# Designs tried in a protein design run: peptides against a protein of PDB entry 4GMN. Part 7

Target 1, 375 residues: chain A of PDB entry 4GMN
Amino acid sequence: RYANITLLALVTLASIGTDFQETLVKGNQGSRESPISAADEEWNGFDDADGDAMDVDQKSSSGEDQEEDYEEIDVKEDDEDDDDDSITSEMQADMERVVGADGTDDGDLEDLPTLRELIQTAVPQLIRLSNLPIDSDESLTIQSHALSALNNISWTISCLEFANGENANIHNAWYPTAKKIWRKTILPILEADSADLKLATQVTSLAWAVARVLHGETPTDGNPHRKFISLYHSSKQQAGGNSNSIEEPEDPFQGLGVKCIGVVGSLAHDPAPIEVNREVGVFLVTLLRQSNNVPPAEIVEALNQLFDIYGDEELACDKEVFWKDGFLKHLEEFLPKMRTLTKGIDKRTQPELRTRADEALLNLGRFVQYKKKHA

## One batch from the design tools (peptide; made by RFdiffusion4, then SolubleMPNN)

Design b1_p29_8_s2
Fold by OpenDDE base, seed 5:
Structure b1_p29_8_s2 (fold): chain B 375 residues (1-375), chain A 29 residues (1-29)
Amino acid sequence: as target 1 above (375 residues)
Amino acid sequence: SEFQEEVRRQILERERERFRREVERKRAE
């Protein structure tokens, strides 16, 4: 009886964390109707003048297009408005305030009572439940649900804008809690060295959400970046051996490999130790060099992490790692491979993967040009 | 840099959408 109530409460907290994200997306769409004055700073696109118009002769083969009149079966999508009324009016009001809150206040969540209770009351209980001794299937189930709830909350918070002092009150309230999740939930599970890929995926997803806020301020004790790199390699070795490959999640961006890359990329940001940054940077660049054996989604994630880590020339990692270890050359040599990889993704079967690969390819070209200008 | 800010914005939007789909999938299971 108590177990079932605890499980129901954990499922409910996981749901609340997700509904909060949906409300955030809706609230952020409403605020974008304020005309951001298009400062049309004409980024002078480099005139790639290589207009070698090879005249490919249009041979006129007159194949008779049989107009097979495919009757448009007007599949009325019954918009079942699943009014999942799960978003409380209070959560909606909190999210509308988050989007509009001038970041002036000293981390007080007085105006965000639901978010305050979530961070201050619910999360500390979830941390305790995630760190219970595993002595039964019930304890394992409780841990899994607690990790799911922590994941959903942490991801939702990590999807807030914190740049330029935005949402500073939420950031300041979350930051100590995020460090507590890392130290009390993530590290103990990573140290237990469990062969459970489900648990590893859950903890890695949570670690990514937490590291997306903490970045290089994530506790470096026990070299967690090496544990996630090791987990990346171990996950690839297991997938190659057993024909019972854990069904790769239908979403290529939800794979354990992508999550590991996201975690280690986030951990490598300033003010991370230069040695941590170097080990992660070398790992990411090595994935690009080995791209023939790496899933496209992992390549896209590795590129995005490299752009974010090394996009600032004022950071010590730019001089001490990026330039010193010759990363630019590896990125330039990868450009033609990325073009081939991106073109090989079918737009019909994998539209998102293709779009994200096209963007990563565009950004790779821009990043290489940027770095060449600042050499 | 303007480039870094644009990439960060794109990453943030993608991660929001990824997490939304992770939620939707878990609700369907």
Scores: peptide ipSAE 0.290, ipTM 0.857, DockQ to the pose 0.808
Fold by OpenDDE base, seed 1:
Structure b1_p29_8_s2 (fold): chain B 375 residues (1-375), chain A 29 residues (1-29)
Amino acid sequence: as target 1 above (375 residues)
Amino acid sequence: SEFQEEVRRQILERERERFRREVERKRAE
């Protein structure tokens, strides 16, 4: 009885966490509708050109009135208004405010009551549920659902813009909670070294969402970047051995390899320790060097992470890692390989992967040129 | 840098879209 209520609550929280994303996407599309300035352009009257009335002949075809007595099947439209509007009006109003809010620097979510309750009340409970001793299949199910809910919430928040002080109130409210998720949920699961690839994928997805906000301020205790690099390599070894069709996720960007790259890339951002940055940078550059054996989606992610980590010349990692370890040469040598890889992706069968690869190729060319000018 | 900002924006938009599709897929199951 309590387990079923807990599971229902976790499913509901996971749903709510996903529905925020849809509302954010809709709100961000609406803000790109530039107010059509009603410029009162006086529509100058277009002249009355004399359109000749062509006589279309009235052919009177007398089709017979077969009164087929269509019995009005009173299809009771049971308007089951499945008000499966899991989006509460309050949640929608909160998301509309998030898209429009001048970021007050105070981590106060006074104007965002649903988001406040999600961060302050729901997430701490989900963290507790994710840390329950695993002694039963029910405990595993609860952990999985708690991780799913935390993932969806964390991803939704990580999809907000926080650059230039945007959404600073949400950032400041989320930041301590994100660190708590990392320390209490992510690290203990990573340290348990479970052979469960499903659990590893869930925790890695959550870790990516959390690390996309915390970046280099993510707690470095226990060298979690090495755990994710190890998980990357382990996942490749397992996929090669068992001819059991682990259904490769239909989306190439949902793979565990991509998620591992996303986590470690995010962990390597300033102000990460230079040693952490170096180990991640070497890992990412090594993927490019070994690109013949790496899925295209992982190459795209690795490139994007390299651009984000090393795109600022003012950062210590530019001098101490990028230039010192000769990363530019590896990127230049990879450029022709990336052109070949991108051209090999069929636009018809994998349109997204092709688009993402075309963009990454373009950015690689730009990045190499940028770095050559600033050498 | 202008380059970093453009790449970051592109990544953010792509990650939003990826997450949206992950959600849509899980709702269809």
Scores: peptide ipSAE 0.290, ipTM 0.858, DockQ to the pose 0.772; fails the geometry check
Fold by OpenDDE base, seed 2:
Structure b1_p29_8_s2 (fold): chain B 375 residues (1-375), chain A 29 residues (1-29)
Amino acid sequence: as target 1 above (375 residues)
Amino acid sequence: SEFQEEVRRQILERERERFRREVERKRAE
């Protein structure tokens, strides 16, 4: 009985975390419909006159093209307005405010009461549930659901813009909680060194969401970047041995390898220790050098992480790691390999992977040119 | 840099889309 109530509460919290994302996506679409309407200045092109174009009377024969009556299958889109009325008017109002709020520096969520309760009341309980002693299948199920709820909340928050002081109130409220998730949930599970790939995937997904906000301010206790690099390598060894292909997630970007790259990439950002940055940078560049044995999605993620980590020349890691360790040469040498890799992805069977690879290839060319100009 | 800002924007949009798809998939299970 208590287990079922706990599970229902965890599923509800996971749903609430995702409903916030949907509302943020809808709100961001509405803000892009700023009316760039009016400047259809009809450029009245010149009335160039009289050119006597000869009436070549081509008697094209009336082929009776049989109008094949394509029965328009009126796919009634049953707009099942799944008015999943699960978004309370309060939650919707909170999300509309998140898109419009000039971020006051104070971590005061007075105007965001639902988000405040989620961060201050719900998340600390989820952290406690994720730390329960695993003594039964029930406790393992509770942990999995608590991790799922924490993942969804953390990912939703990590999808907010925090650059240029945007959403500073949310950032400031989340930041101490994110550090608590890292120290109390992620590190203990990662240190337990479980052979459970499902648990490893859940904790790595959560770690990525948390690290996307904390970046180089993520607690360095116990060298978590090395643990995720080790997990990356271990995941490759396990996938090769058991022909029980845990069905590679239908989305190539949901793989444990991609998630590990995303975590370590995020951990390597300023103000991360230069040696942490170096170890991660060398790991990522090594994946590019070994690209023949690396899934394309992991290459795309590794490139994106390298661009984000080393995109700023004012950062200490640019001089002390990128230039000092000769990363530009490795990126230049990888350009022709990336072109071949990208062209090898079938647009029909893997359209998303191809699009992401085409973008990463374009950005790699731009990044190499940028770095050459700033050398 | 303008390049870094564009890459960050693209990464953020990609991660939003990825997470949306992960949620949609988990709701269908």
Scores: peptide ipSAE 0.291, ipTM 0.858, DockQ to the pose 0.791
Fold by OpenDDE base, seed 4:
Structure b1_p29_8_s2 (fold): chain B 375 residues (1-375), chain A 29 residues (1-29)
Amino acid sequence: as target 1 above (375 residues)
Amino acid sequence: SEFQEEVRRQILERERERFRREVERKRAE
């Protein structure tokens, strides 16, 4: 019973994270659709009710076999598409405020009560559940669902614009929690060196979402960038040997390789230590050099990360890594390869991958021209 | 999940737009 309630609550939290995102999408698109009367299902958070062991006395009442003639009530499947618009009116109002708010620097979520409770109450519990000792299939399931919920919440928050002081209140509220997720959930799982590629994929997805907000301020303890680079290489070695292909996700950008690149790219941003930046930069440039053996989606992600890391000439990493280690030459030499790679992607079968590759190719040309002008 | 795909799409669009704006700003300087 308790396991099922915990699982249900974890699924609900994962759903809430999804619904917040969908609401952010709708809000950004300016589609003020009419206020859906979301039922006031008060999400009763995890009552840590100390389960008083109600001694359910097993009264063996031998209730008689009343064959009640279940009249087949022809329940017309009125496909009421219960669009279970699980988005509470409060969640919608919170997301509308996030989309409309000039980010006040106050760091307070007083005006965002649902988001506040999600960050302050739900996430700490999810961190606890994600750190359960794996001693049963049940504990593994709980961990997986907790990681999924943390992933969805973290991704949703990472969708917000935090540049130029936008959403500063949410950033300031999330930042300590993001560091807590990193230190308490991500690092311990990475250090456990589990051969479980599913768990590794979940934790890497979460790590990417967290690192997209923390960037170079992500805790560098234990050299997590090297762990993700190692995981990248290990994942490639395993995919080549055992026919237990983890079904390459239908979306080429959901692969563990892409996620590893996204994490390490995010970790390499200023103010990351120059040596961390260098190791990541060399890793990314090496992928481009080895592009014949690298999935196109990983190349697209590696390019985007390189653009984001080295797009700023004022940063120490531009002089000390990009120019010093001669990355421009490798990017220039990669341009013709990227054109060939992009042209090799079928627009009919992989339209998204092709679009993203076309964009990355365009950006690569622009980036190389920019760097040549500023040399 | 469809969620992660949509998130990823939007974020990538925003990051690309941020990068484009930053590169354009620095080119105008």
Scores: peptide ipSAE 0.038, ipTM 0.681, DockQ to the pose 0.072; fails the geometry check

## One batch from the design tools (peptide; made by RFdiffusion4, then SolubleMPNN)

Design b1_p30_3_s3
Fold by OpenDDE base, seed 4:
Structure b1_p30_3_s3 (fold): chain B 375 residues (1-375), chain A 30 residues (1-30)
Amino acid sequence: as target 1 above (375 residues)
Amino acid sequence: SELEEKQREIEKRGRELEQRRIQKRMDELA
């Protein structure tokens, strides 16, 4: 199972890398059209030199028609099924190792050379490309591709188990790079405050992937949780005003709102500052209170984030935020609303959403009961 | 595009793993 995720990831990365290389090659070809200033080289008139055409009488020697018997080389079309095994043997070997590697504590990727090159060589280039000034449609395209590549890399790495010191080598190699993506790619794009919902969705997806690894160790510089909360609200205001079908993603869990919730939820984990946790927790609980105007997928995500953030009673956020700010009451009051919401989801048309809502409802009941017992 | 589909698949897998992680924790609380 993990092997197939890593496989798809590396295939996707290879595909992204290829498409990205093609985009870079196309972009680099456009930059070579520096207008060659037509230097007005004054065409100095060729003087009419009277070159005497020497009449060289070359004799027509009648060479004999040697019928070379072209032996029909029966080229067996070996149907080389060019299985475009776009997965290099090295990538396959790295994938097998990533699935099998007992986490050696050394942040060394010596045994994973392709992954090392991806993290250490490719990602820093993608970060640079994601930070290009957006002065043209071409620069926007390059940024979008770079963000897509970073997204897929980051999501891929976020699919590895890092609990209990598993994959510690990969974690340790990724961690500084993830922080670099955050500071150099995510924050600058968020600070540009672009009304581009496509770009906002791309950067928020990337931010979620990065934050799923960094959690509360995600850099708090510039209060990124507030920026994502603001983006959540701004996206709702824009979607409500323009009847231009921003095609609601066919998958309700691909929505920008879900992604924003996933990001801020991840940012609120210990060791995040208690005030960051509080602001996120209040945001999430407020979504539950306002659930009549919130998409079911966002409610499911908000519940999952609340369970994950406040599922540990030993954490400072449990006492200082969950209990202090009275979140249990809000969760308990939300139970009947969640039952109604979940029942309102058609199993036939939205089977995934219904399944995840049924699970979130079950967990909400369990969580409320747990918290009441441990009060 | 094929890339966008691959992206959606990776993101979906990431969300599914996140959900499993959360569910595991919720099962430990019970």
Scores: peptide ipSAE 0.520, ipTM 0.931, DockQ to the pose 0.543
Fold by OpenDDE base, seed 2:
Structure b1_p30_3_s3 (fold): chain B 375 residues (1-375), chain A 30 residues (1-30)
Amino acid sequence: as target 1 above (375 residues)
Amino acid sequence: SELEEKQREIEKRGRELEQRRIQKRMDELA
């Protein structure tokens, strides 16, 4: 009885996190519909009236009209307007405020009571539930649902713009909580070194969402970047040994390997210690060198992380790591391999992966050219 | 499950925004 209530509450919190994202999306779309005045430029169709009716009289034969009565299966589109009445008027009002709020810097969520309660009340309980002793399948289920709820909340918050002081109130409220998730949920699970790939995938997804906000300010205690690099390698060894088709996630970018790359890439940003940046940079460049044995989605993610980490020449990591460790040479040597890899992706079966690979290839060429000009 | 689908959508959106951010930066370098 208590377990079922706890699970229902966790599912509800995870759902609220999703509805929050959807409403942020809808609110941001509605504000971008500035009425583009449909200048109905009447494209005056050129009335090329040249009606030369070539009277091709081909009188071909009266084949019998078998009126096959195609019963028009009136597929009633039950427009189940799933009016997902789950969005309370209060949640909707909070969402409208998030989209419209001039960022008050004070970290006060007075105007965002639902988000405040989510961060200040719900998340601390989810952290507690994620740290319960695993003594039963029920405790494991509770942990998994708590991680899912934390994941959805953390990803949703990571979709907000925080550059240039935007959403500073939300950032300032989230930042200490994000560090708490990292120290109390993510690190203890990583240190437990569980062979559970499901749990590893959940914690790595959560870690990526948290690290997308904290970046190089993510706590470096216990060298978490090395733990995720180790997890990357361990996941490859396990997948190679068990011929059980772990159903390749339908989305190639949902793989544990991609998530590990995303986490360590985010951890390597300034102001991360230069040694952390170097170890991550070497890991990413090593994936490119070993590209024949690396899934294309992981190569795309590794490239994107390299572009993001080393795209600023004013950062210490540009001089101290990128140039000193000769990363430009490795990127240049990888260009022909990336062209081959990208061309090998079937546009019909993997359109998204092909598009992302084409973009990454374009950016790799630009990035190499940029770095050569700024050498 | 519906919750797992919504989770995938959230994560996908997060990756798409990340990609757009990186792409914008790459376009500024070009």
Scores: peptide ipSAE 0.532, ipTM 0.936, DockQ to the pose 0.803
Fold by OpenDDE base, seed 5:
Structure b1_p30_3_s3 (fold): chain B 375 residues (1-375), chain A 30 residues (1-30)
Amino acid sequence: as target 1 above (375 residues)
Amino acid sequence: SELEEKQREIEKRGRELEQRRIQKRMDELA
């Protein structure tokens, strides 16, 4: 019984994460027409508009009160509050500069009470549920549903604009929680080195959503970029052996390989350690060099990540990695291959892949020209 | 499942927004 309630609660939380995206999207469309700051719209949660009330059929089966002794799982809070205050004083000062001097505690989410409860109350519970010992099919199911809920919430939040101090309150509330998801959910699952491709796909999707907000501020402890690179290679080896069983996802951009590229690309942004950036950059450029054996969607993602990482010449990675390791030459040599690859994609059967490949090809030409002018 | 479909839609939208962000930066460099 408890399992079914926990699963129902997790399915509900995962559904909440989905409906939240729809609400934020509708809100962001409405706010473009009126200069009313989206801050003044009290987010009252999900409009219960579609009253498909789950008829919880209260089958009052009067089954006997077996007092199942709730063994209180004494989750020893090992309060290793390693407050890794790795927020450099400079990052804190730059955050304090963008936060105008109005001492509104930007983390309070006073105007967004449901989002606050989602971040502060629900997500910490989902983190705990994702870390349960896997001793049964039930615990595995709980973990999978907790990861799905965290994924949907994290992807939804990653769809907010945080540039130029937009949604700073949400960003500030999410940022510590995102780091906690990374350290307490993502890293432990990556360390367990499970051959479960389903679990690997779930954790990698979650990692991408989290890393799309944290970027280079994502904790580098234990070199997670290398684990995702290893997972990329391992997933290719497993798929190559069992040509029959891994149905390629109908969406080529839902593949584990694309997700791994998206994660490591996000991890390589400034202020990431220059060696993390280098290892990721070399990985991405190596995919382009080996493009004959790489799915087109992964090539598109690898190009987009390279453009995003190395699009700023003021960053240390431009001089110390892009120019020093000769990436421009590899991009220029790849340009004719990308033209051939893009032309090989059927517009009728794969319209999205073709569109994104046409865009990536256009951008590759522009990027090579840009970098040649700034050489 | 409906939940898996909604999850795919969320992830798709996230990728589309990332692509738009990258494209905007690339348009600023051109």
Scores: peptide ipSAE 0.533, ipTM 0.935, DockQ to the pose 0.821
Fold by OpenDDE base, seed 1:
Structure b1_p30_3_s3 (fold): chain B 375 residues (1-375), chain A 30 residues (1-30)
Amino acid sequence: as target 1 above (375 residues)
Amino acid sequence: SELEEKQREIEKRGRELEQRRIQKRMDELA
């Protein structure tokens, strides 16, 4: 009984996180509708030509009008208002305010009561549930659902713009909570060294969502980047041994390898310690060098992370890592391999992967040219 | 499950936004 109620509550919290993202996306679209002037493209009337009126006289057969008196069964639409509107009017109003708010620097969520309760009340309970002793299949199920709820909330918040002081109130409220998720949920699960690839995938997805907000300000205690690099390598070793086809997720970008790359890339941003940046950068460049044995989606993600980490020449990591460790040479040597890899992706079977690989190839050419001009 | 599907969608949207951010920065460097 108690377990079922807890599971239902966790499923509800996980669903709320997805519904917030949908509301955010809709609100952002509404604000970007500058009136596209309906250019009245005068649809030039197709002059339908004079097709000759052939007179075919066919006879008036007098079929009997059986007026079948269909008794209008007044189906009372019982408007069962299935007010199972998973998005409460209060949640919608909060998300509309988030999208429309000029980022007031006030770190309070007074105007965002639902988001406040989500961050201040729900998330601390989810962190507690994710840290239950695993002594039963029930406890494992509770942990999994708590991680799913934390994942959906964290991903939703990571979709907000925080650049240029936008949403500063939400950022300031989330930031300490994100660090708490990292220290109390993510790190303990990674340290437990469970052979459970499902749990590892869940915690890595959550870690990516959290690291997309914290970036280089993510706590470096216990070298989490090395734990995710180790998890990447361990996941490749396990997939090679057990012919249990973990059904490769239909989306190649949902793989644990991609998630590990996304996490460590996010952790390597300024102001991360230069040695953390170096270890991540070397890992990513090593994937490109070993590309013959690396899935295309992981190569695309590794390139995107390299572009983002080393796209700013004013950062200490550009001089102390990118130039010092000779990354430009490795990127230039990878260009012909990336062209071959991208051309090898079938556009019919993997259209998204092909599009993202074409973009990453274009950006790799641009990035190499940029770095050569700024050398 | 429907929840796992919704979770995959939210993660996908998050990755797409990240890619757009990176692409915008790459277009500023070009």
Scores: peptide ipSAE 0.532, ipTM 0.936, DockQ to the pose 0.775

